# Ledger of designs, part 16: peptides against a protein of PDB entry 3C66

Target 1, 189 residues: chain A of PDB entry 3C66
Amino acid sequence: KSWANLFEKNDFFFRYKFYLEITAYTRGSDEQHLKWSGLVESKVRLLVMKLEVLAGIKIAHPFTKPFESSYCCPTEDDYEMIQDKYGSHKTETALNALKLVTDENKEEESIKDAPKAYLSTMYIGLDFNIENKKEKVDIHIPCTEFVNLCRSFNEDYGDHKVFNLALRFVKGYDLPDEVFDENEKRPSK

## One batch from the design tools (peptide; made by RFdiffusion4, then SolubleMPNN)

Design b1_p10_1_s3 (from b1_p10_1, 3 letters changed)
Fold by OpenDDE base, seed 3:
Structure b1_p10_1_s3 (fold): chain B 189 residues (1-189), chain A 10 residues (1-10)
Amino acid sequence: as target 1 above (189 residues)
Amino acid sequence: MIYNTVITLD
């Protein structure tokens, strides 16, 4: 398959058994989020490069388009809940307690000026060396370096009440619903 | 925050 085919949405989330999710969170304005998420997204290639050189990782392929979502987020506790529950099919149902902002409802009075949490999520598909299948692969160092790189870029990004960044390793069958179309069946274990 | 930094394929 061509490079274009490799990164097609309808195939990418079925191609790998394992994924790394990179989510930039912003509880503030959409302008703040645009800058923060844009920075994070611009640095993902550096993380990929660091992952590729790990002995246990055979392939690290980024999905080039971010997934965007936003929720009405009245409290800091709500913001923490989003960060805790987002990114896994097992836990994402908890997000139903919050109002998802959509194109259809964003102009409603109760939503338009409400505090919001913005999310931008990038995905990296991972393939591992079969010879190391029984061995553990620790990606803590490259992930930590990535977080530090993003957080240190601007002093404002040190404010955890506004800006956050999460990296989550997930199996394909536990990917969030957002990555699948209505006509697509979730991968099984 | 980083989740599941130690990867097991099982």
Scores: peptide ipSAE 0.290, ipTM 0.894, DockQ to the pose 0.716
Fold by OpenDDE base, seed 4:
Structure b1_p10_1_s3 (fold): chain B 189 residues (1-189), chain A 10 residues (1-10)
Amino acid sequence: as target 1 above (189 residues)
Amino acid sequence: MIYNTVITLD
């Protein structure tokens, strides 16, 4: 399958009503995150394949580009908060309590050497083959297998204090602001 | 962490 040929950057986050977010978290060095996120990203295709074979899923279409962000993360509680609040428009405003690392501020003394949490997020657009809105689709198994696959690749990735991986099902209207341009209006419910 | 793996479309 050549998803790249089907990829449309401009409308990807408007094309689907449902998305699966895959976020790799690292509270550590940039190098650690690059390795961890790179691994996760390299396995996304496997997850897509597993999702596509589910009866209730018509399409699982990955967005090929990750979204990158990093926060000053001085405590483990902050790290947990990031993991709890990130990935949903409903909750992402809570992240404003933390210092977002940007190109403009990354060289500031208070930020440059501060502990950081790095985030890399991949998105999969989902279309379902469900006629009855009351029907349920359970994607727990492929998601769990994916997490286990990534976590088991290296023993270090089992350290939840450093490396984390979250899969979040999100409706289009609840996508994080990062996926939209300033001039784009987020989908409504 | 896995969130919302049981999907309802309503």
Scores: peptide ipSAE 0.286, ipTM 0.892, DockQ to the pose 0.759
Fold by OpenDDE base, seed 5:
Structure b1_p10_1_s3 (fold): chain B 189 residues (1-189), chain A 10 residues (1-10)
Amino acid sequence: as target 1 above (189 residues)
Amino acid sequence: MIYNTVITLD
């Protein structure tokens, strides 16, 4: 396996039928998020290693570049909604109810000083050793260990009002829009 | 939060 070939976006999000999304959430300062997301990102390779040794997983390849986004997040309910709806094409439109921070609007006074939720998402492409589609693969243990590893690094990261970490399994056709360029067509089911 | 850790391919 050559992870170097996965550094460029190219066809990464077309190469696999299945993906694991790792999203670090921060409702707080940019500085808080940089530390939290940086930690999570630094540990992704350990999760990959644990996934690769599972009998049902043939390949686990990380996309090395994180996807960054942030929303104006006035309330805790908004923060919970973001965590619930983000990461799936079928649900992400609900996020349109919130103000997405963009390069174009980030300097606006109403946005610049607003409470924000920051998101950093890492993707792992997955291929499985499953001959029968009725077979199941459980990745709960490696994922739980990963979450515990990240959360235990600093006691501050135990504050779920500020810091959160989600792992979501998604099929290629249900990847968020963010992973595709404007000229790219979403994979079909 | 961990979502959909039991994977089915159907």
Scores: peptide ipSAE 0.293, ipTM 0.896, DockQ to the pose 0.737
Fold by OpenDDE base, seed 1:
Structure b1_p10_1_s3 (fold): chain B 189 residues (1-189), chain A 10 residues (1-10)
Amino acid sequence: as target 1 above (189 residues)
Amino acid sequence: MIYNTVITLD
């Protein structure tokens, strides 16, 4: 990775108090995930544009590269758990019950041919133009439009048993561990 | 799936 990429990464996840996570899930083949995640990633800029024009949002800044991971996923319940628990520091420890696929273990017999769930996550840093902390900003519409846009691209993407897409709003102190280096301290509240 | 679409800063 270039110096610029490393710098952007380190600064990005400490720069904002709020983030929107966009995660493409695939329980299937690597090829299926590549197509699905690639489509989702290609549409993120459109979501950013829709967020930027909302009243109350000052900045919507996408991180340039996705975070990618995969888990052994034997059952549909496991797949649902991944979708429920991933994306928050508070809940991500539940994923320890599943086997994370790594370059070191991917050739092991128990992992190589096992069903897998693939994850690709894009992050958007958010800054708000709200003086009154009691004021609310609703991002439901642009998020829903984004999901519909991605799902409608191909009929196959309507199969929720294989393809899923989640958008999660999180605070900076609750970002998943994956965004931080081992020597970095998690942001405080 | 969309989580926490209504944002409150309080």
Scores: peptide ipSAE 0.283, ipTM 0.889, DockQ to the pose 0.775

Design b1_p10_1_s4 (from b1_p10_1, 4 letters changed)
Fold by OpenDDE base, seed 1:
Structure b1_p10_1_s4 (fold): chain B 189 residues (1-189), chain A 10 residues (1-10)
Amino acid sequence: as target 1 above (189 residues)
Amino acid sequence: MIENSIIELE
């Protein structure tokens, strides 16, 4: 497929065996999240560039649109749980313990003014240039630099009680359900 | 926060 086709949802989440998830978390206002997630999203291209130059990485292709969700998040423990469980099919069912905010329920009295955690997730498909199965690729440096870049943009983003940023390496068969349509079958191992 | 930064391919 052409580059243009890879940036749109078609077979993007089936094309690669491996993905890097970049999730911006905000426990606060919608305005706070808009600024934070917008900043993170604006820097993703820089991360892609840094990943592409790693010897073990053949391709790093970003999915151009973020996946966005929000949950009622009454406590800090809930916020930590979201960060721990989100981003993997294996663990995402734990999020069912929280109330997902939807267009249908956002005006309900119990939800409208409740504390919320906002999530914006970007995906990067990865293809590796490894002939030896025992070879390892370390993406720690570019990822750390990316996190530091985002966190250092504004002093307020140093408050981990409000703003968080997580990068998770995930295999295709363990992608969250959000990336698939109802009629799509999850990739196999 | 970075999870699984060391990628091992099988």
Scores: peptide ipSAE 0.212, ipTM 0.834, DockQ to the pose 0.835
Fold by OpenDDE base, seed 4:
Parts: C-alpha cells; sequence; structure tokens
Structure b1_p10_1_s4 (fold): chain B 189 residues (1-189), chain A 10 residues (1-10)
C-alpha cells in the first residue's frame, strides 16, 4: 500500500497529533511471545484498512517496526500493572518499580529464569478529516474486530493470564519515551 | 483491551 513507501522513522512520532498503540503482552516464554506478537503484527495492516474507511479518519499510517520490551513479572498483579501503566508518558514511570530486562542484565541469575512479561508495541499515526466537522470518531468496532481476530486465531490466545492485547489512543505529547531518541524533545501539548 | 475508543477531537 502507498503508506508503506511514506514511512519515515525520524519524524513519524512528530508527524501526527494522534496515535493508536497496539501492544501485545505475553506473560510466559519468549517463544509464546514471538508467536503471539508476530500474529498481532501480521494483522495490523487489516486494522489500518478498517480504520482508513471510517468517517473522520483521513490517514492511518502504521509504523512498521515494533517496540520491544520485557519486564520481570513475578505476579499477576505486576502483569496487570504493566498493562495499566504502559503506553502513556503520564503513567509509564510506574514501570520503574519493575525490573526492566536488558541485554546487560538478562544473564543475571535473578533475571534469567524469572517470570517475564514481554511487550511488543506497534504504532499507527492518525490524521483526521476536520473538513467534515467531525468532532468525534468511534474506532471501537475496528479495534474490537482486530482484537477478536487476533485472540480467536488460537484458543491459547484467549488466556488473558498469559496473552493480552491492548489498543490505546494516545496523543503525541503523551507518547512513551521509547519512541523518542535521547536527543529528541517530545511534542508539547 | 481498548482504551479511548471514542476519539474526541479538540
Amino acid sequence: as target 1 above (189 residues)
Amino acid sequence: MIENSIIELE
């Protein structure tokens, strides 16, 4: 599709005022996450197509590369906390309470074999058609269909204790820090 | 999980 050729990493997270975040969560093995996140990522194009046909949405432009992170996640409460706090600059600092798995620490004994939550996040930049004076756009249907599509692909993906999928509408100034380089200033409101 | 499915343009 035409938007694939328009992808620019350096300005993607500054280009739009609004973004849809798609995060695949897995509390389990790396293998489980690879399968789950891979499935979700493979379906993002379908979501984009459904979003683009909605009245009021002018452009739905996916960022093609996922953002990956993982945390030590010893409890279900921790897993819920991750899902609650991740994806917004307003709340992401709460994740500092958990141990982020990095290349530097992944071999530590306390981390290597610890229960983990894996996160893969895709972003869709959204541009809205203001000419129609559309003040509200409901993306519930395409998002729900997307979630259902992903979760119904395999019975295992219905286990919310292991696999989760969240879609979050986020304004540009509230994007997580991960999308910006250290030298980049986040958009302001 | 879907959050903010109704987008209000400001």
Scores: peptide ipSAE 0.210, ipTM 0.832, DockQ to the pose 0.762
Fold by OpenDDE base, seed 2:
Structure b1_p10_1_s4 (fold): chain B 189 residues (1-189), chain A 10 residues (1-10)
Amino acid sequence: as target 1 above (189 residues)
Amino acid sequence: MIENSIIELE
């Protein structure tokens, strides 16, 4: 009963102070991305399980739907820039230098056949155990295991020029704009 | 890629 409400977008991105972002990147075809992102998404539950058993983590709650975006990405430098800047409100404005692919522009000649970077992002809300008096929680191990699990599924996924996977810890006030509706206000710092 | 793997609680 209470869990069902937590999976709705309406308050998920306001409920937690902290989030873990899992982003699958693909510079290639939409088919390549579909396979890669689908694999990553299918393994998120395993990451959640590993996070929840950490002493400092009370709750690791996945948001059910991925956020999808794609950019015209003519160079490898652009692809690196996307991976560096995406996922944080502080830095996401740098992505404005690239052409965002939309339903409105995807059929334009300059976009239709252009090299693209595809992004699929999953979010995990994190709640911590304050009773443990822990000031720090290290999530390196479960995150590393998750990345290795995804990358090792197919040898092709080891090609960093095409496939990438990033996990980013983000505070609620620094979530990307994509998670909020037009009428929603970003959480304050 | 893993960023901010050490979480400092505020």
Scores: peptide ipSAE 0.212, ipTM 0.834, DockQ to the pose 0.768
Fold by OpenDDE base, seed 3:
Structure b1_p10_1_s4 (fold): chain B 189 residues (1-189), chain A 10 residues (1-10)
Amino acid sequence: as target 1 above (189 residues)
Amino acid sequence: MIENSIIELE
């Protein structure tokens, strides 16, 4: 298969046992989120480069397209809940308590002018060097450097009430539903 | 930030 085919959606999320999720959160305007998420997305390649040079990581491949979602987010507690529950199949059901903004409902009066939390999520598939008998890999340094790089770009991004950035390590069977089509079966353990 | 940066392989 071609290099391009490796990163097709229907294959990418079945190819790896492990994934790193990078989610940019914005509780504010669409314009604010566009700038924030665009910045984060533009820096993902730097994170990949730093991950690839780790001895325990054989491959770090980014999925090139972000997953976009937004929720009505009336309170700061709701915003914290989103950040806590999003990114795992085990916990994402909690998000059903919030109103998902869709193309069909975005013009409704109760949604149009409501406070929003915007999410943009990038995925990195990870393959590890098992034969090196290395049972543990620490990705703290690359991840921390990445977050610091993004947040330091503009002073506004230091406001955690508005802008947040989270990295989550997940197993393939625990990926959010958003990455699978209706006709696709979730990977098993 | 990442919750657990130490990945233990199965």
Scores: peptide ipSAE 0.216, ipTM 0.840, DockQ to the pose 0.731

Design b1_p10_2_s1 (from b1_p10_2, 5 letters changed)
Fold by OpenDDE base, seed 4:
Structure b1_p10_2_s1 (fold): chain B 189 residues (1-189), chain A 10 residues (1-10)
Amino acid sequence: as target 1 above (189 residues)
Amino acid sequence: LEIVPERLRR
């Protein structure tokens, strides 16, 4: 099946039991984030190619649209919290302690000029060639190569105070709320 | 099924 048939959001996030989340973080300007996230997004296809050739992976299908969010991020600790808590339904409630930037509030004086963390998240749906539940699939190499590829593109991207990149393996029932519409029920365990 | 790593931050 062509990847083109998986571009429907609702089908994609129910199709797989497992997902790889790729999140580009930027604590800085929107311009910095646009460059960083755009770079990361441009490399996702290379990660997919490396995942597909692993013996334990049957399918690696990217969702083609990023999920975008931004938070008021006044401190480095807040930025660490975002990176720690984002990307899992179990932990994302901790982000409620931060001010989410929305179209409705972005022009408020307290938000407009505030330091921000920007997030762009890409998803890869995964299907595994597992005969036995005890099999281990190691994706460390392709994930590390991907991170290195993104970070090595520009020396500025080596600044972890500004630019960060995370990959998270997540089960479908633990996907962030952002991937589901208000009328959609998240997958059961 | 064990996937390694479950999370990578760099």
Scores: peptide ipSAE 0.389, ipTM 0.924, DockQ to the pose 0.841
Fold by OpenDDE base, seed 1:
Structure b1_p10_2_s1 (fold): chain B 189 residues (1-189), chain A 10 residues (1-10)
Amino acid sequence: as target 1 above (189 residues)
Amino acid sequence: LEIVPERLRR
């Protein structure tokens, strides 16, 4: 039975107190993003395997479906803003200054041919072996190895003006709104 | 609980 059948969306984002977000960013064509995000997504299972063997991590479970979004991104500053503000409920309201591309608006002349930033986000639910509230878990090594693995696949992925990759540790109450349905209440602290 | 790093961008 595939891991995919173990986690329905509705239960996954309420099941854990902690999540690791992996976001692939592309400021370019949809074709460039498809290649980049597809590569990143294909490597997430390797990151999970490296996280699972850490003494402080009890469980690392991937949500198998990526979250896809795109924004009109006319400037490099807008692209930096997206990368800075995306992935946290506390900061995502800043993205309202940009035009979200939707199925309803994608054919508008002002949007269709506009420069875009594409985002693909994968989530890993985390449970920790916490005996003491003051324990430190260092995930720097597996995260760095993952980033290096993705970036080293093609020389073009070294261009930070086009391709970016971010990992963010987020608490369940600070997950982006995209992970919840309209009728779902955000987890409390 | 402290998780390091909280954010990694590369």
Scores: peptide ipSAE 0.379, ipTM 0.922, DockQ to the pose 0.841
Fold by OpenDDE base, seed 2:
Structure b1_p10_2_s1 (fold): chain B 189 residues (1-189), chain A 10 residues (1-10)
Amino acid sequence: as target 1 above (189 residues)
Amino acid sequence: LEIVPERLRR
């Protein structure tokens, strides 16, 4: 199968039953986020390499483009909510309580100068060598190593009030709406 | 299939 077909958005998010989401969060400036997310994104290939060699993982395929979003984030509690609720369809509706920054609204006075949380999310499609539903795959080590690698790059990234990183295992039917086009139907369970 | 962890935040 050509690599080219695997990187098409429409096929990628329907191809796998399971995904690993890697989200870089920044409550700060766009510049801070660009540096942080860029670093995280630059390391994803190393995580993929570590996942691919796990006995339980048959395929770890990265989607090469990040998904970008930003919210007005006036409080630390709002930032925690974003980090808690983002990345799952079942919980993402809670983010509707926050103002999503869009190209249409970014110049509004109430949004332009407001504190913002920026999100960049990378996806890895996963196929497993596991037929038995009772089997467990532990990805804790490679995920932790990845987080440590990202966080250790710059001491500034130790400030969790500004910079955060999350990895979430998600089923295809529970992917965030952002990965689908308006005309695409969400995968069934 | 259980993946451990399902969520890692740091």
Scores: peptide ipSAE 0.385, ipTM 0.925, DockQ to the pose 0.809
Fold by OpenDDE base, seed 3:
Structure b1_p10_2_s1 (fold): chain B 189 residues (1-189), chain A 10 residues (1-10)
Amino acid sequence: as target 1 above (189 residues)
Amino acid sequence: LEIVPERLRR
């Protein structure tokens, strides 16, 4: 089946039991985030290529569109909380303590001028070679190489107060709510 | 199935 037929959002987040989430974080301007997230997104294909050749991985399929969100982020502690809690259904409810920036509220003066954390998240669907009886798949090397590749591109990206990057392995039933449409039911365990 | 690491943040 061509990659093109897999681009229907509805099938992608139900197709795999496992996902790798790649989130670029920026606490700064929208321009800073655009540059950072755009760089990260441009490198995802290289990570996919490195994952596909691992003996334990049968399929590594990227979802082509990033998920974008932003929060009012007045403190560094709030920024740490976002990075800790985002990307899992189990923990994402903690983000309700922060003001989500929406199309409806973005023009409010209190939100417009507030410090913000921007998030861009890419997803990779994973299928594993169960038959190989490999109880453990180590993705540390390709993930670390990916992070280093992104961080080394510009010296400015060494500032962890502004720019961050996280990779999270997540089960399909623990995907963030953002990946599902209002009419879609979350996969069961 | 164990995936290592489950999370990498940098």
Scores: peptide ipSAE 0.380, ipTM 0.922, DockQ to the pose 0.838

Design b1_p10_2_s2 (from b1_p10_2, 6 letters changed)
Fold by OpenDDE base, seed 4:
Structure b1_p10_2_s2 (fold): chain B 189 residues (1-189), chain A 10 residues (1-10)
Amino acid sequence: as target 1 above (189 residues)
Amino acid sequence: LIITPTRLRK
């Protein structure tokens, strides 16, 4: 398949006008997140296959590498905030209220043993086969099937206090800052 | 172009 050769970050986030973001969230241990995110990532290709067969979708190309982040997440409200605000440039600045875990700070006593939320985000670039600007594409079914597939894999993944999964349709100009290098200019509207 | 849903969280 043509997308199987698309492994380079350099132009992926500039190539498409639209993206589907798939984020696995875990408020728990790194081990829990590794299992959960690994499962989600392993199923992304199935979602791609289901998207590609939709009449309105011309191409669905996955970016093969996840984006990883983690935050100190002392409360359930913080976890909800992360899930609400992450994945859009418009809202991601709200996450500045939380402590981002980095390689530089991860050994600090206030961070090392703190409750954490882990995030793994996969991206699918979308090209639509639309002639009319008013055309509608419904991706509800394949997205729901994907979520259900991931959640049903293990009973533990039914615990929304620990494990969450979000799909977000995002325009290229509203991609999170994480996808761009410091020297890259965000796509315009 | 209208894509539905724009967000799904479960």
Scores: peptide ipSAE 0.437, ipTM 0.932, DockQ to the pose 0.841
Fold by OpenDDE base, seed 5:
Structure b1_p10_2_s2 (fold): chain B 189 residues (1-189), chain A 10 residues (1-10)
Amino acid sequence: as target 1 above (189 residues)
Amino acid sequence: LIITPTRLRK
């Protein structure tokens, strides 16, 4: 079975207790974001391969489709807030202070010409090979290598005012609301 | 289970 057939959206976000979120951020143009996010997405498979070989990781399965969102982002502080608050259900409510760009509102004059932050988020479901709950798994090396690989691709991606990349380890019950349909219940603790 | 890092931003 192809990976695409194994991971329908409806099951993927309930299948694992743990996820790694990879979010590409761009405060700039849609074109800049498409290039940046496309690059990041193209490298996710390499991260998966590096995670799978870690002794503590039994399975690392990528979700094949990114989640896309964009916000009106007038200030650098707003951009920092997005990067800080996004990717966790506990904190994502802070994003309600910003205007979410939608297909319905994107042509509004106040939104069309406004500075925007674009987000593309990839998810990796994780299953751990840990007998003792006190065991630690360090994913720092593969995650850092991944970030360096993405950032080193083009000198323009060194501009942290425009391009950012975050990896977040999250529990299934703390996944962002975007991964669930309206009729789906968030996993319990 | 402790996973490190919980978050990496660069």
Scores: peptide ipSAE 0.464, ipTM 0.938, DockQ to the pose 0.841; fails the geometry check
Fold by OpenDDE base, seed 2:
Structure b1_p10_2_s2 (fold): chain B 189 residues (1-189), chain A 10 residues (1-10)
Amino acid sequence: as target 1 above (189 residues)
Amino acid sequence: LIITPTRLRK
């Protein structure tokens, strides 16, 4: 079945044991983030194509809708923490130390004018040809090429104080809570 | 299964 058929199904985050997360980070304006994340999102299909041809990867299926979040991010250290802790259920609780921007609180004076970090995360479900737990798949090249492709699009994206891009390999049971509905139970190990 | 890298930030 095409990945499009999977995208329409609410089981995408239950279907695979493994996922690749692609997160665009912006500490700046919403406009800056929209441009940056939009660029990253536009290139994900190219990464998928490169992953699909790797030895050991059977399937790479993108979830085509990004997950969006934003935090009050008063310091560079907070921005580093976001980038370090986001994208894993094991570590995402550390983000509770930061103020999540919501539709309910975005107009609060303390939040409205605060520096913000914006996050857009794309997911790729991965199926491997590997039955042996000892086998290795190296995704370094495709991932690096993807990052370089995104970063090279505009010189402004070279400013790591503002724009960041991360790829994280995660297991299905360690996906962030954002990918599950309130009524959905996280996959077991 | 070992996937390398597990994380890439650039």
Scores: peptide ipSAE 0.465, ipTM 0.937, DockQ to the pose 0.808
Fold by OpenDDE base, seed 3:
Structure b1_p10_2_s2 (fold): chain B 189 residues (1-189), chain A 10 residues (1-10)
Amino acid sequence: as target 1 above (189 residues)
Amino acid sequence: LIITPTRLRK
């Protein structure tokens, strides 16, 4: 199957049992987030290349479009909660305590000038060369190199109060709801 | 299958 057929959203999030989520977080302006997320996104292909050469990884396929979301984020604790709870179906319901910014509400006075956390999430589908369920694949090195590459690009990105980057390994049945259309059923365990 | 780390935040 050509790469083009792998980029259909509905097929991508059902094709793999495992995913790597890469989320760029920004608590600041939309402009700050655009620069940060754009940088992270531009480097994802380098991470894929480093993952593909690992003996335990058969396939690493990036989904080419980011998922964008933003929340009203009045406190640092709220920002930590977003970073802790986002990216897993098991925990994402905790984010319901925060106000999601939407096209419908973004112009409301209570939202327009409120502190915001912006999220941009990239997905990599993973297939493994593992027959034995007890085999271990260590992705720490390529993931750390990726984070360091992104953080070292500009000194401003060293401010963890504003800019954060997370990588999460997730099973297909535990993907966030955002990756599925309304008519799609979540994969079973 | 065991993948390490399951999460990295930096």
Scores: peptide ipSAE 0.456, ipTM 0.936, DockQ to the pose 0.825

